# Designs tried in a protein design run: peptides against a protein of PDB entry 2ODG. Part 16

Target 1, 89 residues: chain A of PDB entry 2ODG
Amino acid sequence: MTTSQKHRDFVAEPMGEKPVGSLAGIGEVLGKKLEERGFDKAYVVLGQFLVLKKDEDLFREWLKDTCGANAKQSRDCFGCLREWCDAFL

## One batch from the design tools (peptide; made by RFdiffusion4, then SolubleMPNN)

Design b1_p11_4_s4 (from b1_p11_4, 7 letters changed)
Fold by OpenDDE base, seed 4:
Structure b1_p11_4_s4 (fold): chain B 89 residues (1-89), chain A 11 residues (1-11)
Amino acid sequence: as target 1 above (89 residues)
Amino acid sequence: SEIEELLKKSV
């Protein structure tokens, strides 16, 4: 499948202090919900991804339960973090 | 506490 430019921009470099909204699949609506729950930086969501041992089903379920992400949004976000980790972890 | 809130984010 094809990826978005947002995905490509995220996976191309160390994430540093990038906001949660920089993750593929996380728009303004989901980003605000995540920030309200304490996930203000992309690296905090990365932390959740890693504590779930990079499990796709668990992460996507968590994202849905936490901010209401739909199937495409959770798939895009998971793929973004997976590919970032493949490059930099 | 802040630690307790962070731990709540773990499954």
Scores: peptide ipSAE 0.051, ipTM 0.681, DockQ to the pose 0.429
Fold by OpenDDE base, seed 3:
Structure b1_p11_4_s4 (fold): chain B 89 residues (1-89), chain A 11 residues (1-11)
Amino acid sequence: as target 1 above (89 residues)
Amino acid sequence: SEIEELLKKSV
């Protein structure tokens, strides 16, 4: 499937201190909700992704429950973290 | 504790 430029920008380099809103699928609305729940940096969401053992269904369900992400948003975010890990982890 | 609060973010 095709990816966004936002996805490509994220997976191309170490994430460092990038804000949670840098993740594909995470816009301003979802980003604010995640920050309010303590997920302010992309690496904190990465941590959740890894604790869930990179399981797509569990991660996408968690994201939906945590910030209200729809199917496309959760798919984009999952794919972004999966491909980042494939490149850098 | 701070650690316990952070652990609530994980399953």
Scores: peptide ipSAE 0.049, ipTM 0.676, DockQ to the pose 0.432
Fold by OpenDDE base, seed 5:
Structure b1_p11_4_s4 (fold): chain B 89 residues (1-89), chain A 11 residues (1-11)
Amino acid sequence: as target 1 above (89 residues)
Amino acid sequence: SEIEELLKKSV
């Protein structure tokens, strides 16, 4: 129910060219794995989030399958993108 | 191709 400062920093402004590691729940380990798979910018992950029609289960499963995110990491990342979209999309 | 590489990200 609580969010991190990293989450709040991300959802507060346009994401522009922010790296994938700027997303809540995405640390150095997951960020590197995402980059290796071609998801180097936060907006590329946003694209996947939108293609999956903002579905939480589909997105969190995709993130787990793509970079090995655990339940907390995928929850944090999903919430980060959901709230960013609510503010800016 | 470039397009095919990008489309692999779509599910």
Scores: peptide ipSAE 0.050, ipTM 0.679, DockQ to the pose 0.424
Fold by OpenDDE base, seed 2:
Structure b1_p11_4_s4 (fold): chain B 89 residues (1-89), chain A 11 residues (1-11)
Amino acid sequence: as target 1 above (89 residues)
Amino acid sequence: SEIEELLKKSV
């Protein structure tokens, strides 16, 4: 699949203190919901991704359950974290 | 504790 510029910008560099909304697939609506649940930084979502052992189905289900992400949003977010980890982890 | 709150976020 093709990727967005948002995805490319995220996977190109260490994520540092980037907000959760910088993740591909996470817009303002989902970002706010994640922040309300304590996921204010992208690295906190990364932590959840890693706790789930990078499992796509588990992560995407978690994201759906946590913030209401649809299939595209969860796929985009998963792909973003997967590719970031491939480069930096 | 704060640690307990963080653990609640984990599946």
Scores: peptide ipSAE 0.051, ipTM 0.680, DockQ to the pose 0.450

Design b1_p11_5_s1 (from b1_p11_5, 7 letters changed)
Fold by OpenDDE base, seed 1:
Order: structure tokens, then C-alpha cells, then sequence
Structure b1_p11_5_s1 (fold): chain B 89 residues (1-89), chain A 11 residues (1-11)
């Protein structure tokens, strides 16, 4: 599958202080829900991704349970973090 | 669940 420009923009550079909404698959609705749960920065979600040992099923389940992400949203978000880690971690 | 377990073990 092809990636979005949002994905490409995220994986192309260090994450820094980017908001959670910068993650592919995370729009305004999901971003707000994540922020309300304490996941305001992309790096906080990265932390969760790493705690879950980069496991796709666990991460996508967590994301769904945490903010209501659908299959595409969780897939996009997972792929975004996976590729960022491959490049920078 | 597994997620909760992993989170607890991380702290």
C-alpha cells in the first residue's frame, strides 16, 4: 500500500516535540482523545509503541482502546512509528 | 491483559 504525505512528512525528520496529531492516522478527533488521556506528543505515543515492543497487534489494540481508532487509522499510525524508528532509532 | 502486564512491568 502507498503512504500518505502526512506519513512521509513524519518519517522524514526527527520527531522532536511534534504533537500527537502529526502522526499518520491521527486526525483532530483521535488527537484530542489521545491528548485527554495524556498522550499529547508524538513521542509519548512512541513510548507506548516501544513499551509494547513494536508489536503491531498490541499497539493497534491499544490505540483502538485508547482513542477509538479504526483499522486504517491504527494501521497508518503503526506504520508511521515503525518507519520512523527504522530511520532514527 | 497483555498490554496492562507490559505497562506494569515497564514501571
Amino acid sequence: as target 1 above (89 residues)
Amino acid sequence: DEIEKLLKESV
Scores: peptide ipSAE 0.072, ipTM 0.711, DockQ to the pose 0.157
Fold by OpenDDE base, seed 3:
Structure b1_p11_5_s1 (fold): chain B 89 residues (1-89), chain A 11 residues (1-11)
Amino acid sequence: as target 1 above (89 residues)
Amino acid sequence: DEIEKLLKESV
């Protein structure tokens, strides 16, 4: 499957202080919901991804339960973090 | 559930 430019921009460089909304699959609606739950930076969601041991089903379930992400949004976000970790972790 | 377990272990 093809990736978005947003995905490519995220995985191309260290994430630093990037906001949660910079993650692929996380638009303005999901981003605000995540921020309200304490996930304001992309690295906080990365932390959750790592706590869940990079498990796709667990992470996507968590994301759906936390902010209401649909299947495409959770897939895009998972893929974004997986490929970032492959490059930089 | 497993998510709850993993989160508790992380603290």
Scores: peptide ipSAE 0.090, ipTM 0.725, DockQ to the pose 0.156
Fold by OpenDDE base, seed 4:
Structure b1_p11_5_s1 (fold): chain B 89 residues (1-89), chain A 11 residues (1-11)
Amino acid sequence: as target 1 above (89 residues)
Amino acid sequence: DEIEKLLKESV
């Protein structure tokens, strides 16, 4: 599947202090919900991604349960983190 | 819950 410009922008450079909303698939609605749960920075979600050992099903389930992400949103977010890790981790 | 288990194992 094709990636978004948002995805490409995220995976192209170090994550730094980017807000959670910088993640592909995470818009304002999901971002606010994640922030309310303590996931204010993209690197916090990265942490969860890594704790779940980069497992797609587990991560996408977690994201759905945590902020209500749909299938596309969770897929986009997972892919974003996966490719970022492939490039920088 | 598998996710909860993994989180517990990680700490």
Scores: peptide ipSAE 0.086, ipTM 0.723, DockQ to the pose 0.152
Fold by OpenDDE base, seed 5:
Parts: sequence; structure tokens; C-alpha cells
Structure b1_p11_5_s1 (fold): chain B 89 residues (1-89), chain A 11 residues (1-11)
Amino acid sequence: as target 1 above (89 residues)
Amino acid sequence: DEIEKLLKESV
């Protein structure tokens, strides 16, 4: 699969305090919805990813239920966190 | 709900 530059930028370095909107698949609309639910930082979403044991179906379902992410958005976000973890966790 | 279960177990 082809990745976006946004994905590559995210997986290239420690995420630190990056906002939730820095995650691939998370644009302005989804980012605002996530922030309203308390997921303001990328690392908070990482936390959910880890709580769900890196399970793709569970995470993508959670993301859909939490912010209304579609299939592509949830796929992109999952892939972003998966590859970040492979590099840095 | 597997998601609910996993989230509850985390806290």
C-alpha cells in the first residue's frame, strides 16, 4: 500500500506532544471530534491502540465509533500507529 | 462488547 507524506512524517520520529491531528487519516474534522472526547494528543490515541492490543478491527471500530472515521481514515490511522510502534516502541 | 471490556480492564 502507498503511504502519505503525513504518514511518513509521523512514523519518522518520536511523537512527543504531537496533536491528534498529526496522525495519518485524522484531518481537521475528525481531529476536532477526537479532541472533544478528550483525545487531544496523538499519544492518547496511541494509548487506546495499545489497550486494544494493537488489534486492527478493534481499533478501527473504536475510531469509527469515537469520531466517525470512515474505512480509509481508520485504515490510515491504524497503519500510522502500527508502523510508529514498530519503529519506536 | 470487546472494546468496552478491554477499556475497563485498563483502568
Scores: peptide ipSAE 0.079, ipTM 0.721, DockQ to the pose 0.157

Design b1_p11_5_s2 (from b1_p11_5, 7 letters changed)
Fold by OpenDDE base, seed 4:
Structure b1_p11_5_s2 (fold): chain B 89 residues (1-89), chain A 11 residues (1-11)
Amino acid sequence: as target 1 above (89 residues)
Amino acid sequence: DEIEELIEKSV
């Protein structure tokens, strides 16, 4: 599957202090909801991704339950974190 | 499962 420019921008460099909204699949609406739940930085969502042992179904379900992400948004976010980890973790 | 069903809807 092809990726977005947002995905490519995220996986190209260390995420540092990037906001949660920098994750592929996470726009303004989902970003605000995640921030309200304490997931204000991309690395906090990365933490949850790792706690779930990089399991796609578990992570995508968590994201849906936490901020209302649809299948495409959760797929994009998962893929973004997976590829970032492959490059930098 | 639920995720698979949602993916099919999303296309």
Scores: peptide ipSAE 0.080, ipTM 0.702, DockQ to the pose 0.032
Fold by OpenDDE base, seed 2:
Structure b1_p11_5_s2 (fold): chain B 89 residues (1-89), chain A 11 residues (1-11)
Amino acid sequence: as target 1 above (89 residues)
Amino acid sequence: DEIEELIEKSV
């Protein structure tokens, strides 16, 4: 599958203090919902991704339940974190 | 690609 420029920008460098909204698949609406739940930085969502042992189904279900992400949004977010981890973790 | 990015920003 093809990736977005947002995805490519995220996976290209250490994420540092990037906001949660910098994750592929996470826009303004989902970002605000995640922030309200305590996930204000991309690295906090990364933490959840790692706690779930990088399991795609578990992570995507968590994201759906936490902020209402649809299948594409959760897929994009998962892929973004997976590829970032492959490069930097 | 740009449209996809706009969608990501809008939702």
Scores: peptide ipSAE 0.146, ipTM 0.714, DockQ to the pose 0.030
Fold by OpenDDE base, seed 5:
Structure b1_p11_5_s2 (fold): chain B 89 residues (1-89), chain A 11 residues (1-11)
Amino acid sequence: as target 1 above (89 residues)
Amino acid sequence: DEIEELIEKSV
């Protein structure tokens, strides 16, 4: 499958203090919902991804339950974090 | 809930 430019921009460099909205699949609507739940930075969502041991089904279910992400949004977000970890973790 | 517990561990 092809990736978005947003995905490529995220996986190309250390994420540092990037906002949660910089994650592929996370736009303004989902980003605000995540921020309201305390997930304001991309690294906080990364933390959850790692706590779930990089399990795709668990992470995508969590993301759906937490902010209402649909299948494409959760897939894009998962893929973004997976590839970032492959490069930098 | 297992996912809720994991969320608490992460934040």
Scores: peptide ipSAE 0.065, ipTM 0.694, DockQ to the pose 0.234
Fold by OpenDDE base, seed 3:
Structure b1_p11_5_s2 (fold): chain B 89 residues (1-89), chain A 11 residues (1-11)
Amino acid sequence: as target 1 above (89 residues)
Amino acid sequence: DEIEELIEKSV
């Protein structure tokens, strides 16, 4: 499957203080829901991704349960974090 | 089924 420009922009550089909405698959609606739950920065979601030991099923289930992400959104977000980690972690 | 639920939300 092809990636979005948003994905490419995220995985191209250190994430620093990027907001949660900079993650692929996370738009304005999901971003606000995540922020309300305390996941305001992309690195906080990265933390959850790492706590779940980079497990795709667990992470995507968590994202769905936390903000209501659908299959495409959770897949895009997971792929975004996985590829960022492959490049920078 | 978590996967089934994810698929439904993607429709």
Scores: peptide ipSAE 0.111, ipTM 0.718, DockQ to the pose 0.036

Design b1_p11_5_s3 (from b1_p11_5, 7 letters changed)
Fold by OpenDDE base, seed 2:
Structure b1_p11_5_s3 (fold): chain B 89 residues (1-89), chain A 11 residues (1-11)
Amino acid sequence: as target 1 above (89 residues)
Amino acid sequence: DEVEKLLLESV
């Protein structure tokens, strides 16, 4: 699949203190819900991604259950973190 | 819930 510029911007550099909304697939609606659940920074979601051992099904289901992400949003977010990890972990 | 358990143990 093709990627968005948002995805490319995220995977191109260390994520530092980027907000959760910087993740591909995470817009304002999902970002707010994630923040309300304690996931205010992208690196906190990265932590969950790593705790789930980078498992796509587990992560995407978690994201759906946590913020209501649809299939595209969860796929985009997973792909974003996967490719970031491939580059920086 | 496995996801919740893993999260709690990791923090």
Scores: peptide ipSAE 0.042, ipTM 0.681, DockQ to the pose 0.229
Fold by OpenDDE base, seed 3:
Structure b1_p11_5_s3 (fold): chain B 89 residues (1-89), chain A 11 residues (1-11)
Amino acid sequence: as target 1 above (89 residues)
Amino acid sequence: DEVEKLLLESV
């Protein structure tokens, strides 16, 4: 599948202190909801991704339950973190 | 669940 420029920008470099909204699939609405739940940085969501052992179904379900992400948003976010990890972890 | 609890305690 094709990826967005936002995805490509995220996976191209170490994420450092990037805000949660830098993740592909996470726009302003989802970002605010995640921040309200304590997931303010992309690396905090990365932490959840890793705790879930990179399981796609578990992560996407968690994201849906946590911030209301739809199927595309959760898929984009999962793919973003998976490919970042493949490059840098 | 336990994963959610673990994360909440760690943050």
Scores: peptide ipSAE 0.042, ipTM 0.665, DockQ to the pose 0.154
Fold by OpenDDE base, seed 5:
Structure b1_p11_5_s3 (fold): chain B 89 residues (1-89), chain A 11 residues (1-11)
Amino acid sequence: as target 1 above (89 residues)
Amino acid sequence: DEVEKLLLESV
């Protein structure tokens, strides 16, 4: 599969204090919903990803249930965090 | 689930 520039920008460097909207697949709509639920920073979503033991199905289901992400959005977000972890964790 | 709820409550 191909990746977006947004994905490549995110996985290229430590995420630091990047907002949740910096994650691939997370646009303004999903970002606002995540922020309303307390997931305001990308690293908070990373925390959920890690607590779910990097399980794709569990994470994508969580993301769908939490902010209404569709299949593409959840796939993009999962891939973004997976590849960031491969580089930096 | 319980894990999801725990993390939400901790934020």
Scores: peptide ipSAE 0.044, ipTM 0.673, DockQ to the pose 0.204
Fold by OpenDDE base, seed 4:
Structure b1_p11_5_s3 (fold): chain B 89 residues (1-89), chain A 11 residues (1-11)
Amino acid sequence: as target 1 above (89 residues)
Amino acid sequence: DEVEKLLLESV
């Protein structure tokens, strides 16, 4: 599978205070929905990812249920967080 | 439910 530049930009450096919209697969529409649910920073979504013990199916289902992410969006977001953790966690 | 009680949205 190939990755986007957005993915590469995210996994290349510490997450810091990056907004939720910086995550691969999370555009303006999904980002706004996540923010409305209290997930305003990428690190909050990272927290959910870790609480779910990095389980792909659980995380992708959660993302779909929380903001309406489709299969590609949830795949991209999961892969983004997985690879960030592989690099920095 | 184990998953539900761990979700950030549940706290």
Scores: peptide ipSAE 0.043, ipTM 0.671, DockQ to the pose 0.233

Design b1_p11_5_s4 (from b1_p11_5, 7 letters changed)
Fold by OpenDDE base, seed 4:
Structure b1_p11_5_s4 (fold): chain B 89 residues (1-89), chain A 11 residues (1-11)
Amino acid sequence: as target 1 above (89 residues)
Amino acid sequence: SEIKELIEKSV
């Protein structure tokens, strides 16, 4: 599978204060829903990813339940955080 | 659920 430029931009540098919408797979619609649920920064979603012990199935299920992400969106978001952690954690 | 259990364990 290939990655998007959005994915590459995210995994290339420290996360800092990037908004949740900077995550691959998270567009304007999903980003707004995540923000309304308190996940306004990418690092808050990273926190959830780590709480779930980087488990793909659990994280993707959580994302679907939280903001309505489809399979591709949740896959892209998971891969984005996984590869960021591999580089910086 | 497993998700809820993991969240509760971590906080």
Scores: peptide ipSAE 0.037, ipTM 0.662, DockQ to the pose 0.155
Fold by OpenDDE base, seed 5:
Structure b1_p11_5_s4 (fold): chain B 89 residues (1-89), chain A 11 residues (1-11)
Amino acid sequence: as target 1 above (89 residues)
Amino acid sequence: SEIKELIEKSV
């Protein structure tokens, strides 16, 4: 599979204070829903990713349940965090 | 759920 430029932009540098909407797969709709649930920064979602021990099925299920992400959106978001962690964690 | 349990263990 190929990645988006949004993915490449995110995994290329420390995430710092980037908003949740900077994550691949997270657009305006999902971003707003995540923010309403307290996940306003990308690093908060990273926290959930790590709490779930980087498990793809658990994380993608969480994301679906939390903001209604579809299969592609959750896959893109998972891959974004996985590859960021491989580079920086 | 498994997700809920993992989250609760982390706080």
Scores: peptide ipSAE 0.037, ipTM 0.668, DockQ to the pose 0.159
Fold by OpenDDE base, seed 3:
Structure b1_p11_5_s4 (fold): chain B 89 residues (1-89), chain A 11 residues (1-11)
Amino acid sequence: as target 1 above (89 residues)
Amino acid sequence: SEIKELIEKSV
């Protein structure tokens, strides 16, 4: 599978204070829903990813339940965090 | 659920 430029931009550098909308798969609609639930920064979603022990099925299910992400959106977001962690964690 | 249990364990 190919990745988006958004994915490549995210995994290329430290996360810092990047907003949740910087994550691949998270557009304006999903980003607003995540922010309303308290997940305003990408690092907060990273925290959830780590709490779920980097499990793809659990994380993607959580994301779907939390903000309504579809299969592609949850896959893109998971892949974004996985590859960021491989590079920086 | 497994998600609920993992979240509760982490706090």
Scores: peptide ipSAE 0.038, ipTM 0.661, DockQ to the pose 0.154
Fold by OpenDDE base, seed 1:
Structure b1_p11_5_s4 (fold): chain B 89 residues (1-89), chain A 11 residues (1-11)
Amino acid sequence: as target 1 above (89 residues)
Amino acid sequence: SEIKELIEKSV
């Protein structure tokens, strides 16, 4: 599968204080919902990703349940965090 | 749920 420029931009550098909306698959709609649930920074979602032991099914289920992400959105977000972790964690 | 259990164990 190919990745988006948004994905490439995210995984290319340390996460820092990037907003949740910087994650691939997370647009304005999902980002707003995540922020309302306390997941305002990308690193907060990273935390959840790590708590779930980087499990794809669990993370994607969580993301769907939390903000209504569809299959593509959750896939993109998962891949974004996975590759970031591979590079920087 | 499995997710809930994992989160609770981490706290």
Scores: peptide ipSAE 0.037, ipTM 0.665, DockQ to the pose 0.155

Design b1_p11_6_s1 (from b1_p11_6, 8 letters changed)
Fold by OpenDDE base, seed 5:
Structure b1_p11_6_s1 (fold): chain B 89 residues (1-89), chain A 11 residues (1-11)
Amino acid sequence: as target 1 above (89 residues)
Amino acid sequence: MEKAQESLEEL
C-alpha cells in the first residue's frame, strides 16, 4: 500500500513534542477526542503502542475504543508508529 | 461499538 505525505513527514524525523494530530490517520476530530482522554502528544500514543507491545490488533482496537477511529484511520496510525519505531527506536 | 469518522482526516 502507498503512504500519505503526512505519514512520510512523521516517520522522517524524531517526533519530539509533536501534537497527537501529527500522526497519520489522526485528523482534527480524532485528535480532539484523544486530547480529551489525555493523549495530547504523539509520544503519549507511542507509549500506549509500546505498552501493547506493538501488537496491531490490540493497538487498533484501543484506538477505535478510545477515539472512534475507523479501520483506515487505525491502520494509518499503526503503520505510522511502526515505521517511526523501525527508524528511531 | 465501532464508530465511523471522516475519510479526509489525513491528507
Scores: peptide ipSAE 0.146, ipTM 0.726, DockQ to the pose 0.040
Fold by OpenDDE base, seed 1:
Structure b1_p11_6_s1 (fold): chain B 89 residues (1-89), chain A 11 residues (1-11)
Amino acid sequence: as target 1 above (89 residues)
Amino acid sequence: MEKAQESLEEL
């Protein structure tokens, strides 16, 4: 599948202190919901991704349950973190 | 065009 520019921008460099909204699939609506749950930085969501052992189904289910992400959004977010980890972790 | 579509999908 073709990636978004947002995805490419995220996976191209260390994420540092990037906000959660920098993740592909996470816009302002989902970002605010994640922030309200304590996931304000992209690296906090990365932490959850890693705790779930990079399992796609578990992560996407968690994201859906946590902020209401749809299938496209959760897929994009998962792919973003997967490729970032492949490059930098 | 692509950017606008991506923005909507990533709300």
Scores: peptide ipSAE 0.139, ipTM 0.706, DockQ to the pose 0.030
Fold by OpenDDE base, seed 3:
Structure b1_p11_6_s1 (fold): chain B 89 residues (1-89), chain A 11 residues (1-11)
Amino acid sequence: as target 1 above (89 residues)
Amino acid sequence: MEKAQESLEEL
C-alpha cells in the first residue's frame, strides 16, 4: 500500500507540538473528537500508542472506540505512528 | 458492524 503526503510529512521530522490533526488518518472530524477527549497533540496519541505497546489491534480498536475512526483511518494513523517511532524513537 | 469506507480526512 502507498502512503499519503500527510503521512510522509509527519514521519519526516520530530513531531514536537504538532496538533493531533497532523496524524495521517486524522482529519478535522476525528481531530475534534480526539481533542474533546483530551488528545489535542499528536504526542498524546503517541503516548497511548506506546502504552498499548505498539499493538496494532489494540491501538486501532482504541482509536475506533475513542473517536469513531473507520478501518482506513485507524490503519493510516497506526502506520503513521509506527513509522515515526521507527525513525525517531 | 465496522465501517471500512475510504476516508475524506486524509489530505
Scores: peptide ipSAE 0.147, ipTM 0.713, DockQ to the pose 0.035
Fold by OpenDDE base, seed 4:
Structure b1_p11_6_s1 (fold): chain B 89 residues (1-89), chain A 11 residues (1-11)
Amino acid sequence: as target 1 above (89 residues)
Amino acid sequence: MEKAQESLEEL
């Protein structure tokens, strides 16, 4: 499947201190909601992704329940973290 | 069914 430039930019390098809004599928609206829940950095969401054993259904459901992400947003975010982990984990 | 519409802010 095709990816966004935002996805490619994220998976191309270590995420370091990148804000949660740097994740593909996470814009200003979802980013603010995640930050309010304590997920202010991309690596905090990565932590949740790993705690859920990289399970797509569990992660996407969690993201939906946490910030109201729709199917595309959760798919993009999941794919972003999966490919980042494949490259750097 | 889960909504899968695109959002400009996340493109």
Scores: peptide ipSAE 0.132, ipTM 0.707, DockQ to the pose 0.034

Design b1_p11_6_s2 (from b1_p11_6, 8 letters changed)
Fold by OpenDDE base, seed 3:
Structure b1_p11_6_s2 (fold): chain B 89 residues (1-89), chain A 11 residues (1-11)
Amino acid sequence: as target 1 above (89 residues)
Amino acid sequence: MEKAKESLEKL
């Protein structure tokens, strides 16, 4: 599978205060829904990813349930966080 | 707290 430039930009550096919309797979629509649910920063979604013990199925299901992410969006977001963690955690 | 509870319910 190939990655987007958005993915590469995210995994290349510490995420700091990046907004939730900076995550691969999270566009404006999903970002707004996540923000409404209290997930306004990328690091908050990272927190959820870690609480779910980096489990792909659980995380992708959570993302779908929380903001309506489709299969590609949830896969892209999961991959983005996984690879960021591999680099920086 | 409710948001945290919902998150933990998936564990």
Scores: peptide ipSAE 0.037, ipTM 0.670, DockQ to the pose 0.384
Fold by OpenDDE base, seed 2:
Structure b1_p11_6_s2 (fold): chain B 89 residues (1-89), chain A 11 residues (1-11)
Amino acid sequence: as target 1 above (89 residues)
Amino acid sequence: MEKAKESLEKL
């Protein structure tokens, strides 16, 4: 699937201290909601992704339930973390 | 997995 530049920028390097809003599919609105729930850094969302054993359905459902992500946003975010893990984990 | 998700939400 075609990816955004935001996705490509994220998956190209170690994520370090990047904010949650650096994740593909996570804009300002969703980012603020995630931060309010304690997911302030991209690596915290990565932690959730890994706790869910990289399961797409579980992660996307979690993201929807946690911040109201729609199907595209959750797909983009999942794909971003999946491809980052493929490169660096 | 659901329990793990709940645990992480306690952050």
Scores: peptide ipSAE 0.073, ipTM 0.730, DockQ to the pose 0.174
Fold by OpenDDE base, seed 4:
Structure b1_p11_6_s2 (fold): chain B 89 residues (1-89), chain A 11 residues (1-11)
Amino acid sequence: as target 1 above (89 residues)
Amino acid sequence: MEKAKESLEKL
């Protein structure tokens, strides 16, 4: 799959305290909505990803329902977290 | 899984 530089930057290192907006697929609009719901850090979204057992359909549906992410945005965000976990989890 | 989603949505 073709990835963005934003994706590559995120999966290359431990995420630490990175804001939610650092996730691929999460721009300013979606980031603000996620922050308003308490998902202010990338690691909080990672937590949601993990409690959903890394299930793509469940996670992407959650992201759509939570912040209005479209198919590409949810795909990019899922792929970002999946590949980060493959490298660091 | 749905219960977990609901729990986190309370943040």
Scores: peptide ipSAE 0.068, ipTM 0.719, DockQ to the pose 0.177
Fold by OpenDDE base, seed 5:
Structure b1_p11_6_s2 (fold): chain B 89 residues (1-89), chain A 11 residues (1-11)
Amino acid sequence: as target 1 above (89 residues)
Amino acid sequence: MEKAKESLEKL
């Protein structure tokens, strides 16, 4: 499947202190909801991705339950973190 | 931190 430029920009470099909104699939609305739940940085969401052992179904369900992400948003976010990890972890 | 812990419900 095709990816967005936002995805490509995220997976191209170490994420450092990037805000949660830098993740593909996470716009302003979802980003604010994630921040309200304590997920203010992309690396905190990465942490959740890792404690769920990179399981797609578990992560996408978590994201939906946590911030109301739809199927496309959760797919994009999962793919973003998966490919970042493949490159840098 | 506490809010993040509360959101980690799938652990």
Scores: peptide ipSAE 0.039, ipTM 0.673, DockQ to the pose 0.713

